# Peptides against a protein of PDB entry 9IZ0: the designs that were tried, part 48

Target 1, 345 residues: chain A of PDB entry 9IZ0
Amino acid sequence: ITCLGSNGHTYKQLVKGGNDDLRQDAVMEQVFEQVNGFLRSYRKTSQRNLSMRTYKVIPLALKTGVIEWVQDTIPLGEYLDSAHKVYHPKEWSLSTCRKLIAEKQMEDLETRLKVYDLVCRHYRPVFRHFFLESYADPVQWFTTQTNYARSTAVASVLGHVLGLGDRHGQNILIDKTSGEVIHIDLGIAFEQGKKLPVPECVPFRLTRDVVDGMGITGVEGVFRRCMEFTLETLRREEDSLLSVLEVLRYDPLFSWLISPLRRMKKQKMQLENFNQPESGNITTDASRDPKIQRNNVSGESEAERAILKVRQKLSSTLSVEASVGELIRIAQDPSYLALMFCGWS

## One batch from the design tools (peptide; aimed at target 1 P197)

Design b2_p19_8_s3 (made by RFdiffusion4, then SolubleMPNN; from b2_p19_8, 14 letters changed)
Fold by OpenDDE base, seed 2:
Structure b2_p19_8_s3 (fold): chain B 345 residues (1-345), chain A 19 residues (1-19)
Amino acid sequence: as target 1 above (345 residues)
Amino acid sequence: MTLVEEKKKLAEQLEEAKR
C-alpha cells in the first residue's frame, strides 16, 4: 500500500496478512530503538555513528500488520545468488551445494565437515563485488564498505545478546545507498533458533560472504573494533537493557517461545528448499489449532530464563576483547557452520 | 596499480588515519 504522511510525503508500506505474528518484530524493533539510544549516548559508539538499522512495524491483529517498505534494499541471499552466477559461472549452483549438505545432515561431524569443505571449494565468496561495482567513486566505496562493517558489527552483538535466530540471507537486507545491513523477520529471538529443525549453533551470521563484504581486512579492523565498542556500551547499560526486557515479561502479547505452527512452517520451508518443487497439492487442513492453554506459569519461567541468559551474555568476567574474539571464532568455526542450513555463504 | 589496488591502498590509509 502507499500511505500519505502528515508531512505530505508518500510512503510505501508492506501489508503482511494470514500467518505472521508481527508483534515479535514490533517488540524487537522497540528494543533496538532503546539500544540505539545507548549507542548515541556513549562516546565510542556515537563518534562512529553506530546503530542498528530499524524499520517501523505496526501489528494490526494476531496475523496481520503493516511493515515499512525499506527502499533501495536487496536481500543478501538474492544478491549473492545473482553475483555468484556472474563471477563464478563454472562453480556449483546453490541448489547443488544445498543438496550435498542435506544428504549428509544425519552423518557424523567429520563427514559433515568434509562435505562443507568440498562445498566451500566449489562455491567461493563474491560479496566484495557488491561494493566494488556499486560505487565508482573510491570515497563512496570506502564509506559504504565501512558502513557495512559497522552495521554488521552492531547487528552481530545485538543478535548474539538477544539470541536472534533465522538469520538467513533473505532476512538480511543490504541498503544500496549506505551499505548498511537491515535485519528483518525478528520473530525468532532469545535462542529459540536452537529449537528449529536445523538448530542454529552460531551466535550470529559471519559466513565467508559476510566477511568478504568487509574487504581486505575481513573481520580485523572496523568490524572487530565496532563489535568491541557495541559490547562495551551494552555492558555499561546492562541494567537499562534488562529493565526494557522485564517490561516484556509482563506483556501478554509477547511470546518467549517459538510457536509449534511457526516451527512447522520453517521446517516445511527448509524441506522445500532441499527438494525442488514437485507440484504436490497437499491440502493441509490446518483448521485444528489446538488451544494450547498457554499456562501463564510456563511463559513467565521462559521469560525469566531468557533475561538471565541476556545477563550472562553481558557478564564482565571476560574482557570485551576476549568476549568479542571468542564470538568471532565461534561464528566462523567450520564445526558449527557445517551443521547449518547454509553455513558456506 | 589496478583500480582495485588503488582502492585497497586508499582504504588502508583511511583506516590508519581513523585509529
Scores: peptide ipSAE 0.031, ipTM 0.625, DockQ to the pose 0.012
OpenDDE base, seeds 1, 3, 4, 5: peptide ipSAE 0.027, 0.027, 0.026, 0.000; ipTM 0.489, 0.501, 0.492, 0.299

Design b2_p19_8_s4 (made by RFdiffusion4, then SolubleMPNN; from b2_p19_8, 14 letters changed)
Fold by OpenDDE base, seed 2:
Parts: C-alpha cells; sequence; structure tokens
Structure b2_p19_8_s4 (fold): chain B 345 residues (1-345), chain A 19 residues (1-19)
C-alpha cells in the first residue's frame, strides 16, 4: 500500500497478513532500537556508527501488520542466485545443490561433509561482485563494503546473543545505497531455530558468500573488530539488555516459543524443497488449531530460560577476542555448515 | 579499461598475493 504522510510525502508500506505474527518482529525491532542506544552511547561503537538496521513494524492484529517498505534493497539470496548465473554459468544451479544436500540429510557427518565440499566446488562465491559492480567509484566501493562488514558484524553478535534463527538469504536484505544488511522475519528468536526440522547449528550466518562480500580481508579486520566492539558494548550493558528482555517476559503478545503452526509451515516448506514423495498418512490434522493453552507457567519458564541463555552468552568468562574468535570459527566450520539447509552460499 | 574492470583486476591481484 501507499500512504500519504502528514508531511505530504508518500510512503510505500508492505501489508503482511495471514499466519505471520508481526508482533514478534515489532518486539525484536524495539530490542534492536534499545541496543542501538547502547551502541551510540559507547565510544568504540559510536565512532564507527555501529547499528542494527531497523524497519518500522506496526502490528494491526494478532496476524496482521504493516511494515515499512525498505526502499533500494535486495534479498541476499535473490542477488546471489542471479549473480551466480552471470559469473559462474557453467557451475551447478542452486536447485541442484539443494537436492544433493537434501539427499544426504540423514547420512553421517563424513558423507555430509563430502557432499558439502562437492557443492562448494560447483557453487563458488559471487557476493564480491555486488560491491565491485554497484560502486564504480573506489571511495564509494570502500565505504559501502566497510558498511556491509560493520552491519554484518553487529547483526552477527546481536543475532547470536538473541538467538535469531531462520537467517536464510531471503530474510537478509542488502541496502543498495549504504551496503548495510537489514534482517527481516524475526519470528524465530531465543534459539528456537534449534527446534526446526533441520536444527540451526551456527551462531549466525557466515557462509562463503557472506564472507566474500567483506572483500579481500574476509572476516579479518573490519568484521572481527566490529564484532568485538559490539560484544564489548553488549557485555557492558548486560543489565540494561536483560531489563529490556524482562519487559518482554510480561508481554502476553510475545511468544518465547516457536508456534506449532510456524514449525509445521517450515517443515512443509523443507519437505516441498526436497521433492520427497508424500509417503503416507501423517494426517497432521491441521484442523485442530491446538488451543495453545498458553499455560502461563510454561511460557514464563521458557522466557526465564531464554533470558538465562542471553546472560550466558554475555558472560565475561572468555575475553571478547576469544569469544568472537570462537563464534567466527563455529560459524565458518564445515562440520556445522554441512548440517545446514544452505550452508554453502 | 572501465574503472570496474581495473578494480576487478586489482582485486584478483591482491587475492593472489594473500594466498
Amino acid sequence: as target 1 above (345 residues)
Amino acid sequence: KSLVEEKKELYEELLKKKE
């Protein structure tokens, strides 16, 4: 929809309807705005203009809302699929790669690693070309690539700490003007991605294409240092962040658990992508809207567990450098990436 | 060469020096 603002400007807005609970997105965007406050207050992060890019979410009803139209953006996955066809026209299609990974999903780690390596050799990174082609001027190129690395670092730390899941290439937008990342569809948080049919094993998305966009230094330099400064800020503001999350504990509209409906929708989307023939009667009687008796006790216990996990991730037991080093290692580890639905790009 | 072509060549040269 297009709305006329009180200032006489027209704003494009996207209406999301159906089964997508935009209240969770709205709450997570509010948490990001609070974190952006912490990043602006701390010298090491403010000097670098570190922020999580946000978008306005207005929930209108339980399953309906309006989101701000993020202009001049492209989904990372859409760019990568298009660019891969241009720069590597003799390599495998994304569908071929998905099929090969899917066919080995139930196999041992050694077999999955062999297939992951095979896919990686036939689907090379291309995300460098976004910055090379979109920004002819060397200063604009350097600036936008730096903004990308900074923005990805903030999103990676914050995504790890808050346990953001479902970070596939369609849920990560690239701002074509700034090079910054914008995370959308925030409905899988607090490690609920581990409850998906394909469990999420990485702390954040740091695939080969995500790294290729950082330029020649890859994860070393701007990205690593900005992760360190972001984590240092979040550790300093631990009590403030936990206080923001405690407010969500009492929000009757916030869901600390992945909804059974969303879990089933993701399961169906995974099965459809695998072209597995419908073997028999899993009559998931979708007609039983399970009255989620929100046993308030179960929701409260899951909120408490989520807050405890956030506190554990902010622990100062390891240095900031050691913690960031381990997160980067795990996020790039083939033994974890081979377990993902799309760990190669 | 276009500025984009020169930048791509420089990028590939810098990658080869890092490996």
Scores: peptide ipSAE 0.245, ipTM 0.839, DockQ to the pose 0.014
OpenDDE base, seeds 1, 3, 4, 5: peptide ipSAE 0.244, 0.245, 0.243, 0.216; ipTM 0.839, 0.841, 0.835, 0.825

## One batch from the design tools (peptide; aimed at target 1 R98 D166 L196)

Design b2_p20_1 (made by RFdiffusion4)
Pose (drawn by RFdiffusion4):
Structure b2_p20_1 (pose): chain A 304 residues (1-257, 299-345), chain P 20 residues (1-20)
Amino acid sequence: ITCLGSNGHTYKQLVKGGNDDLRQDAVMEQVFEQVNGFLRSYRKTSQRNLSMRTYKVIPLALKTGVIEWVQDTIPLGEYLDSAHKVYHPKEWSLSTCRKLIAEKQMEDLETRLKVYDLVCRHYRPVFRHFFLESYADPVQWFTTQTNYARSTAVASVLGHVLGLGDRHGQNILIDKTSGEVIHIDLGIAFEQGKKLPVPECVPFRLTRDVVDGMGITGVEGVFRRCMEFTLETLRREEDSLLSVLEVLRYDPLFSWLGESEAERAILKVRQKLSSTLSVEASVGELIRIAQDPSYLALMFCGWS
Amino acid sequence: EEEEEELAEEREELIEEMIE
């Protein structure tokens, strides 16, 4: 529902009748805003202008809340389905991949990796072409590319820290003229998903297409640097963060999918921010564990 | 598009199986 504005600007409101965890999304957005404040009060984490982008959430009811449909965007999942067909029509469709993996579900590890390798060899990455031929001449394109890389890196590091759940393309919105990513529908949090009926391996959203969209350079450069600066900044302001997560713990609103999984979740948050391992080594291990095909094969259908 | 929606529904079902 799109309304005008007194200043003359239209605002789009996405109202949802489904039982999306909009309250959890709201408190997560509050944490994200406070993180933006942390990144604001520092030299390195603000020269890059890095920020985990937040979309305003106004949940009137958990089942029937209303959120801000962000200014003109095309969701990642709804995108690169048309781009896949237009750019690579000869290669296989999502239908062949999907249920072919569906045949993979009951198979062993080697079979799962083999079929995944085959399908991934068939479907070459295509998201790299969104930033081309869409925004503008090169300067704006590069600014958009670095904005996407920064925003996705910060969002991914934060989601791994807070154990964010669903990370399909249907839950990712790319801005357009700016390029900052907006994660949507973050109902599953504090390590909720991996432990699904169907298990996962990847800690944060990192497919082949996503790393192809970061540019010619994969996730080694601006992405890693932004991730590691985010990790160090979050560690330096760790006490305030755990204070925020604690106040989340003691209220019965945040979903942590007496004693609760929330305690262990924040313990794992501390471990993830623990200074025992160098931050650079932590970012390297995170990139490896999110990029390796062995982990990617077991994730779920698609996710090429 | 339809395949993606089906996948999303399967995904939501999985999530619902975690929730009492």

Design b2_p20_1_s1 (made by RFdiffusion4, then SolubleMPNN; from b2_p20_1, 11 letters changed)
Fold by OpenDDE base, seed 2:
Structure b2_p20_1_s1 (fold): chain B 345 residues (1-345), chain A 20 residues (1-20)
Amino acid sequence: as target 1 above (345 residues)
Amino acid sequence: SEVLKELEEERKKAIESLIP
C-alpha cells in the first residue's frame, strides 16, 4: 500500500497478513533500537557508526501489521541466485544443490559432509560481485564493502546473543545504497531455531557467500574487529540489556516460544522444497496431527532460560577476541554448515 | 489496534526508563 504521511510525502508500506506475528518483529526492533543506543554511547562502536539496521513495524492486529518498505534493497538469496547464473552458468542450479542436500538430510555427518563438499565445488561464491557491479567508483566500492562487513559483524554478534533464528538468504536484505544488511522476519529468537525440524547449529549466518562479500580479507580485519567491538559493548551494557529483556518477560504481546503455527509453516516450506512432484503416491496421511506434547513449560520458565542464555553468551570468562574467534570458527565449520538447509551460500 | 499501540508505547516507555 501507499500511505500519505502528515508531511505530504507518500510512503510505500508492506502489509503482512495471515499467521505471521508481527508483534515479535516489533519487539525485536525495539530491542535493536536500544542496542543501537549502547553502540552510540561506546567510543569504539560510535566512531565506526556501528548499528543494527532497523525498519519500522506497526502491528495493526494480533496477526497483521504494516512494515516499512525498505527501498533500494534486495534479498541476499535473490542476488546470489541471479549472480550465480551470470558468473557460473556451467555450475549447478540452486535447486539442484538444495535437492542433493535434502536427499541426504537424514544421513550421518560423514555422508552430509561429502555432499556439502560436492555442492560447494559445483556452487562457488559470487557475492563479491555485488560490490564490483554496483559501484564503479573505487571509494564507493570500498565504503560500501566496509559498511557491509561492519553491519554483518553487528548483526552476527547481536543475532548470536539474542539467539536469532531462520537467518536464510531471503530474511537478510542488502541495502544497495549503503551495502548494509537488514535482518527481517525476527519471529524466531532466543534459540527457538534449535527447535526447528532442521535445528540451527551455527550462531549466525557466515556462509561462503557472506564471507565473499567481505572481499579479499574475508572474516579478517574489519569484520572480526567490528564483532569484537560490538561484543565488548554488549558485555559492558549486560545489565541494561538484561533489564530490557526482563520487560519482555512480562510483556503479554511477546512470545518466548515459537508458535506451533509458525513451526508448522516452516516445516511445510522445508518439506515443499523437498517435494518436487515425482508422481509417487506418498499419501501423506495428514491425519497424524503431531500430538504437540504441550509440555506445559511455563512461559516464565522459557523466559528465565532465555535470559540465562543471554547472560551466559555475554560472560567475560573468555576474552572478547577468544569469544569472537570461536564464534567465527563455529559459524564457518563445515561440520555445522553441512547440517543446515542452505549452508553452502 | 489501539490497545496494541498502547502496549507497545508502554513497553517503549518501560525500556527507556530502565536505561540510565
Scores: peptide ipSAE 0.144, ipTM 0.751, DockQ to the pose 0.023
OpenDDE base, seeds 1, 3, 4, 5: peptide ipSAE 0.009, 0.043, 0.034, 0.058; ipTM 0.393, 0.681, 0.614, 0.616

Design b2_p20_1_s2 (made by RFdiffusion4, then SolubleMPNN; from b2_p20_1, 12 letters changed)
Fold by OpenDDE base, seed 2:
Structure b2_p20_1_s2 (fold): chain B 345 residues (1-345), chain A 20 residues (1-20)
Amino acid sequence: as target 1 above (345 residues)
Amino acid sequence: SEVLKELEEERKKAIESLLP
């Protein structure tokens, strides 16, 4: 829709309707605004303009809302699919890679690693070309690639600390003007991604294409240092961040649990990407309503567990450098990426 | 819609009041 603002300007807005609880997105955006306050207050992060990119979410009802249309953006996954066809036209399609990973999803780690390596050899990184294509001026190229590495570092630390899930290439937008990342669809938080049928095993998305966008230094230099400064700021502001999360503990609009409907929707989307129709009558007897064992884990117990996990992730037991080093290692580890739905790009 | 905005504003005020 197009809205006329009180200032006489027209704004494009995305109306989301259905079963997507935009209240979760609105709450997470408010948490990001507070974290952006902490990043602005700390010298090491403010001097680099480190921030989580936010977008306006206006919940209209329990299941409907208006989202600010982020102009001049592209989903990371849309760019990568298009660019891969241009730069590597003889390599495998994304659909072929997805099918091969899918066919081995129930196999052991060794088999999944072999298939992941095979896919990686036939689907090479291309995301560096985003910056090379979009910016003819070397200063703009360097600035936007630096902004990408900075923005990705903030989003990686914050996404780990808050346990943001479902960080696939369609839920990460790239701003074509700044090179910054914008995370959308924030309804899987506080490690609820581990409860998905394909458990999330990485702390954040740091796939080969995400790294290729950082240029020749990869994860070293700007990205690593900006992760360190972001984590140092969040450790300093631990009590402030925990106080923000305690407000959410008592918020009747906030859900600490993935909704059964959202879990089922993600299950179907995962399964539908597996079911290309080979004409075999798999009578999926839809009659097995999975008895969602409502383990009455009180919403309070899940909130307390989530807050405790945030506190544990902010622990000063390891140095900032050691903690960031381990996060970067795990996020790039083939043993974890091979377990993901799309760990190769 | 108004109730959701009120709750978002209450949340915002609660957050702002707890920040040192």
Scores: peptide ipSAE 0.161, ipTM 0.773, DockQ to the pose 0.023
OpenDDE base, seeds 1, 3, 4, 5: peptide ipSAE 0.025, 0.030, 0.063, 0.051; ipTM 0.411, 0.646, 0.688, 0.619

Design b2_p20_1_s3 (made by RFdiffusion4, then SolubleMPNN; from b2_p20_1, 12 letters changed)
Fold by OpenDDE base, seed 3:
Structure b2_p20_1_s3 (fold): chain B 345 residues (1-345), chain A 20 residues (1-20)
Amino acid sequence: as target 1 above (345 residues)
Amino acid sequence: MEEIKKLEEERKKAIAALIP
């Protein structure tokens, strides 16, 4: 919809209806706003303007809400598919790569690593071109690439700590003005991504294209240092962050569990992405919401487990540098990326 | 709608009360 603001400006807004529970997104955005408070209060993060980019989510009903249309953004996956066709027209299509990975989904790790390596050789990174194309001025290029690396670092730490799932290229927007990342569709959190039909095995998305966007230094320099400063801030504010999560423990609007319906929808989308997109309006008659007896006992136990895992991820057992080093290693490990739905880009 | 808005405002107040 397009709304006229009281300031005379027209705002595009996305109205989601039916099966998207925007309450989860609204809760996660509120958590990010609090974390942004911590990042602003801490000198090392404040001096770098480190923040998780947020967007306005207004839930109107249990399955309906309004999302702010973030102007001047593009989905990472949309840019990458387009750019790959331009810069590497002789390489494999995204559909070919997806098919080959899918055909080996049930095979052993060795076979999946071989097919992942094969796909990687025939589908090279292109995301560096986003910055080279969009910014002719060297200062703008450097600034936007730096903003990208910074925002990706914050999102990577927060994504790990809060166990944010479903981090595919369509759920990561790039702001074309700032180069910053904006994470959308936040309804898979607290490691519920591990319960998807294709489990998420990485702490955050750090694929070859995500790294290619950081420029010649890759993960070294700005990205690594900004992850370290972000994690240092979150460790300092552990009790404040945990107190925010305890409010969510008793929030009747928040769900610590992935809904069976959302799991099935993701399963269908994962399976349908193997068949060409026939534009079949699957009017799934959503009229039979089985009364999910919220076994309040199971939700509370999952909330407690989730909060405990957040505490464990904020543990000072390892240095900030060692913890960040291990997260970066795991996020780039082919043995994990080969298990992902789209780990090559 | 009003009940959801009330609960969201209660959450917002509860979160704001935790942060000095």
Scores: peptide ipSAE 0.126, ipTM 0.754, DockQ to the pose 0.022
OpenDDE base, seeds 1, 2, 4, 5: peptide ipSAE 0.109, 0.116, 0.106, 0.101; ipTM 0.746, 0.748, 0.746, 0.735

Design b2_p20_1_s4 (made by RFdiffusion4, then SolubleMPNN; from b2_p20_1, 10 letters changed)
Fold by OpenDDE base, seed 2:
Structure b2_p20_1_s4 (fold): chain B 345 residues (1-345), chain A 20 residues (1-20)
Amino acid sequence: as target 1 above (345 residues)
Amino acid sequence: SEELKKLEEERRKAIEELIP
């Protein structure tokens, strides 16, 4: 839809209906606005204009809402699929890579690492070309690549601290004007991504293409330093951030748990993306309701556990540099990426 | 809808009161 603002400007809006709980997105955007306040208050982050890119979410009902349409954006996954076909036309398709990883999903780590390495050799990074194609002026090229590395660093720290999940290439937008990343579909938070059919085992998305977009320095330039400054700011504002999360503890609209329906939807989408040929009536006898012990894990107990995990991630037990170094290491570790649904791009 | 907006505004105010 197109809305006319009170300022006389027209705004494009995306109406989501039926099955997307935009309340989770709206809550997370409010948390990001507060974090952006902290980032503006500290000289080290303010001087670099470090922020999480936000977008306006307006929940209209339990299953409907309006999202601000971010103009001049492209999903990272859409760009990468198109660019890979152009720059590496002799390499494997994304569907071939997905199939090979899926066929080995139940195998041991050694087998999964061998398949991951094989896929990586046949699906090389291309995301550096986004900046080379989009910006003919060297100053604009350098500025936008720097903005990408900065915004990715903020999103990586904040995504780790808040336990953001479901960070696939369709849930990360690239702003074609600024080079900044915009994270969407925020309904998997506080490590609930570990409860997905393919558990998330990395702190944030730092795949080979995410790194390739940072240019020749990769993670060892602007990205690492901006992660350090962001984490330093969040550690200083720990009490303020925890106070914001305590408001969410008592919010009747916020869900600390991934819904069974959302888990089933993600499971179905994962199966459909594997293009298994129509082999016959596997009546998945849905009658094996695994006794998911309805441990009535009260929403309060999950909130308390989530807040405790945030506090643990903000701990000053390790230096900022050591903590960031370990996060970068884990996020790039093949032993974790080989376990992911799409850890190679 | 109006009840949801009210609860979101109550949340926003509660956050703003905690962070000067």
Scores: peptide ipSAE 0.086, ipTM 0.713, DockQ to the pose 0.023
OpenDDE base, seeds 1, 3, 4, 5: peptide ipSAE 0.063, 0.078, 0.061, 0.039; ipTM 0.698, 0.735, 0.678, 0.643

Design b2_p20_2 (made by RFdiffusion4)
Pose (drawn by RFdiffusion4):
Structure b2_p20_2 (pose): chain A 304 residues (1-257, 299-345), chain P 20 residues (1-20)
Amino acid sequence: ITCLGSNGHTYKQLVKGGNDDLRQDAVMEQVFEQVNGFLRSYRKTSQRNLSMRTYKVIPLALKTGVIEWVQDTIPLGEYLDSAHKVYHPKEWSLSTCRKLIAEKQMEDLETRLKVYDLVCRHYRPVFRHFFLESYADPVQWFTTQTNYARSTAVASVLGHVLGLGDRHGQNILIDKTSGEVIHIDLGIAFEQGKKLPVPECVPFRLTRDVVDGMGITGVEGVFRRCMEFTLETLRREEDSLLSVLEVLRYDPLFSWLGESEAERAILKVRQKLSSTLSVEASVGELIRIAQDPSYLALMFCGWS
Amino acid sequence: SLDHLPTEAREAIEEFEELL
């Protein structure tokens, strides 16, 4: 539902009747805003102008809340389906990949990796072409690319820290003229998903297409640097963060999918921010664990 | 009910049921 504005600007409101965890999304957005404040009160984490982008959430009811449909965007999942066909029509479709992996579900590890390797060989990455031929001449394109890299890196580090759940393309919106990413529908949090009926391996969203969209350079450069600066900044302001997560713990609103998984979850948050390992080593291990095909094969259908 | 699950997990379960 799109309405005009007194200043003359239209605002789009996405109302949802489905039982999306919009209250959890709201509290998570509050945490994200406070993180943006942390990144604002620091030298390195603000020269890059890095921020975990927040979209305003106004949940009138958990089942029937209303959120701000962000200014003109194309969701990642709804995108690169058309781009896949247009750019690579010869290669296999998502139908062959999907239920072929469906055949993979009951198979062993080697079979799962083999079929995944085959399908991934068939379907070359295509998201790299969104930033080309869409935005503008090269300066704006590069600004948009670095904005995407930064925003996705910060969002990914924060989701790993807070154990964010679903990370399919249907839950990622790419801005367009700016390039900052907006994660949507973050209902599953505090390590909720891996432990699904169907298990996962990857801690944060990182497919082949996503790393192809970061540029010619994969996730080694601006992405890693932004991630590591984010990790160090979050560690430096750790006390305030755990204070925020504690106040989340003591209220019966945040979903942590007497004693609760929230305690263990924040302990794991502390471990993730623990200074025992160097931050650079932590970022390196995170990139490796999110990029390796062995982990990616067991994730789910698609996720190429 | 599978309303508490993400979409992918629901779809994966439905595909698994089809296989069965």

Design b2_p20_2_s1 (made by RFdiffusion4, then SolubleMPNN; from b2_p20_2, 10 letters changed)
Fold by OpenDDE base, seed 4:
Structure b2_p20_2_s1 (fold): chain B 345 residues (1-345), chain A 20 residues (1-20)
Amino acid sequence: as target 1 above (345 residues)
Amino acid sequence: SLDHLSAAQREMLKLLEELR
């Protein structure tokens, strides 16, 4: 829809309907705004303008709402598929790579690692080209690549701490103006990605293409340092963040667990995406919602468990540097990436 | 600060009320 604002400006709005819990997205966006407040309050993060990019979500009902249209964006996966065809026209298609990974999904780790390595050799990183193509001026190139590394660092720490799942290339937008990342579809949080048919085993998305966008220093430049400053801020504001999350325990509509319906939807999308390129528009019309009586007693226990897990991730048992170093290591480990739905790009 | 906690909690509560 197109809305005329009281200021006479025209705003594009996306009306989303179906089975997506836009209320969950709106709540998570508000948690990000609170975290952005913390990031603005600390010198190390404020001096770098560190923030999680947010977008407005107005849920109108449990399954319908209005989303702010994020202008001048592209899904990471859309860019990567397009760029890969241009820069590596002799390499494998994304569909071929997905098929080979899927065919080996039930095999042992050694077999899956061999297939992952094979896919990686036939599907090379291209995301560096986003910055080289879009920003011919060296200052703009450096600035946007820096913004990308900064925003990815914030999103990586926050995504790990909140246990954000389903971080595939269609759920990560790139702002073409700033180079910043925008995370969308926030309804898989608090480690519920581990309950997907293909479990998420990495703390955040740090695939070869995500690293390639950081330039020659990869993770060892701006990215690592900005992760450290972000985690330092979140550790200092632990009580603040936990107090924000505690408010969600009293929300009877908040879902601490992935719904069986959403899990089935994601399962179908994963299976369909093995056979077709990710067209982000597969609205499976699952018209029959069985009235799942939510047993109230299970919700509070899951909220408590989720908050406890957030607290554990903010633990000062390891230094910030050691914690970030371990997160970066795990997020790049082929032994985890080979198990993912799309760990190669 | 406690006031910042209280503000963040109030904002979150207000949002949750608006989303009901």
Scores: peptide ipSAE 0.100, ipTM 0.743, DockQ to the pose 0.017
OpenDDE base, seeds 1, 2, 3, 5: peptide ipSAE 0.099, 0.097, 0.088, 0.092; ipTM 0.738, 0.742, 0.735, 0.743

Design b2_p20_2_s2 (made by RFdiffusion4, then SolubleMPNN; from b2_p20_2, 6 letters changed)
Fold by OpenDDE base, seed 3:
Structure b2_p20_2_s2 (fold): chain B 345 residues (1-345), chain A 20 residues (1-20)
Amino acid sequence: as target 1 above (345 residues)
Amino acid sequence: SLDHLPQAAREMLELLEELL
């Protein structure tokens, strides 16, 4: 829809109806607004203008809401698919890569690593070209690439701490004006992605194309330092962050569990991404009465476990540098990336 | 003290410190 604002400007808005619970997204955006408050209050993060880019989510009802249309954005995965065809026209198609990974999904780790490496050799990173082709001015190029690395660092720390998991390229928007990343579809939080049929194994998305967008330094420099400053801020504000999450523990409208409908939608998307034929034994046991797997995992016990995991991730047991170093290592580890539906790009 | 520098110059120095 297009709405006329009281200021005379027209705003495009995406109305979602039916099965999308936008409340989870709205709550995560509120958590990011609080975190952005912490980032603005801390010198090392405020001087760098570090923030999680947010978008307006207005839940109108349990299954209906309005999402702000973020103008001048492109999905990362859409850009990458187009750019790979332009810059590497002799390499394998995204569909070929997906097929080869899917065909080996049930094989051992050694076989999956061999196929992942093979795919990586035939599908090279291109995301550097986004900045090079979009910004002819060197200052604008440098500024936007830096904003990308900074925003990706903030999103990576928050993604790890809040357990957003691997954000696939269709759930990451690139702002073409600033170079910043915008994470959308935030309905998988607190490591619920690890409960999917294809588990999210990485703390955040740090694939070869995500790194290629950081320029010549890759993960070293801006990205690493901004992750460190962000994590240092979150550790300092641990009690404040935990207090925000405790409010959500008592929100009867926030689900610490992935909704069955959202789980089914994500399962379907994962299967489609693997080109796996619907094994017709997804029995539509949508007739499993929501009474039956009320296993006594009260939403309270999952909330408590989620808050405990956030606390554990904010622990000062390791230095900020050591913690960030380990996160970067894990996020780039081929042993995890080879397990993903699209870990090569 | 960098406090006398314009904000843009401070940001540029911080950027250089992040790249090095």
Scores: peptide ipSAE 0.029, ipTM 0.607, DockQ to the pose 0.012
OpenDDE base, seeds 1, 2, 4, 5: peptide ipSAE 0.023, 0.024, 0.025, 0.022; ipTM 0.563, 0.595, 0.596, 0.555; seed 1 fails the geometry check

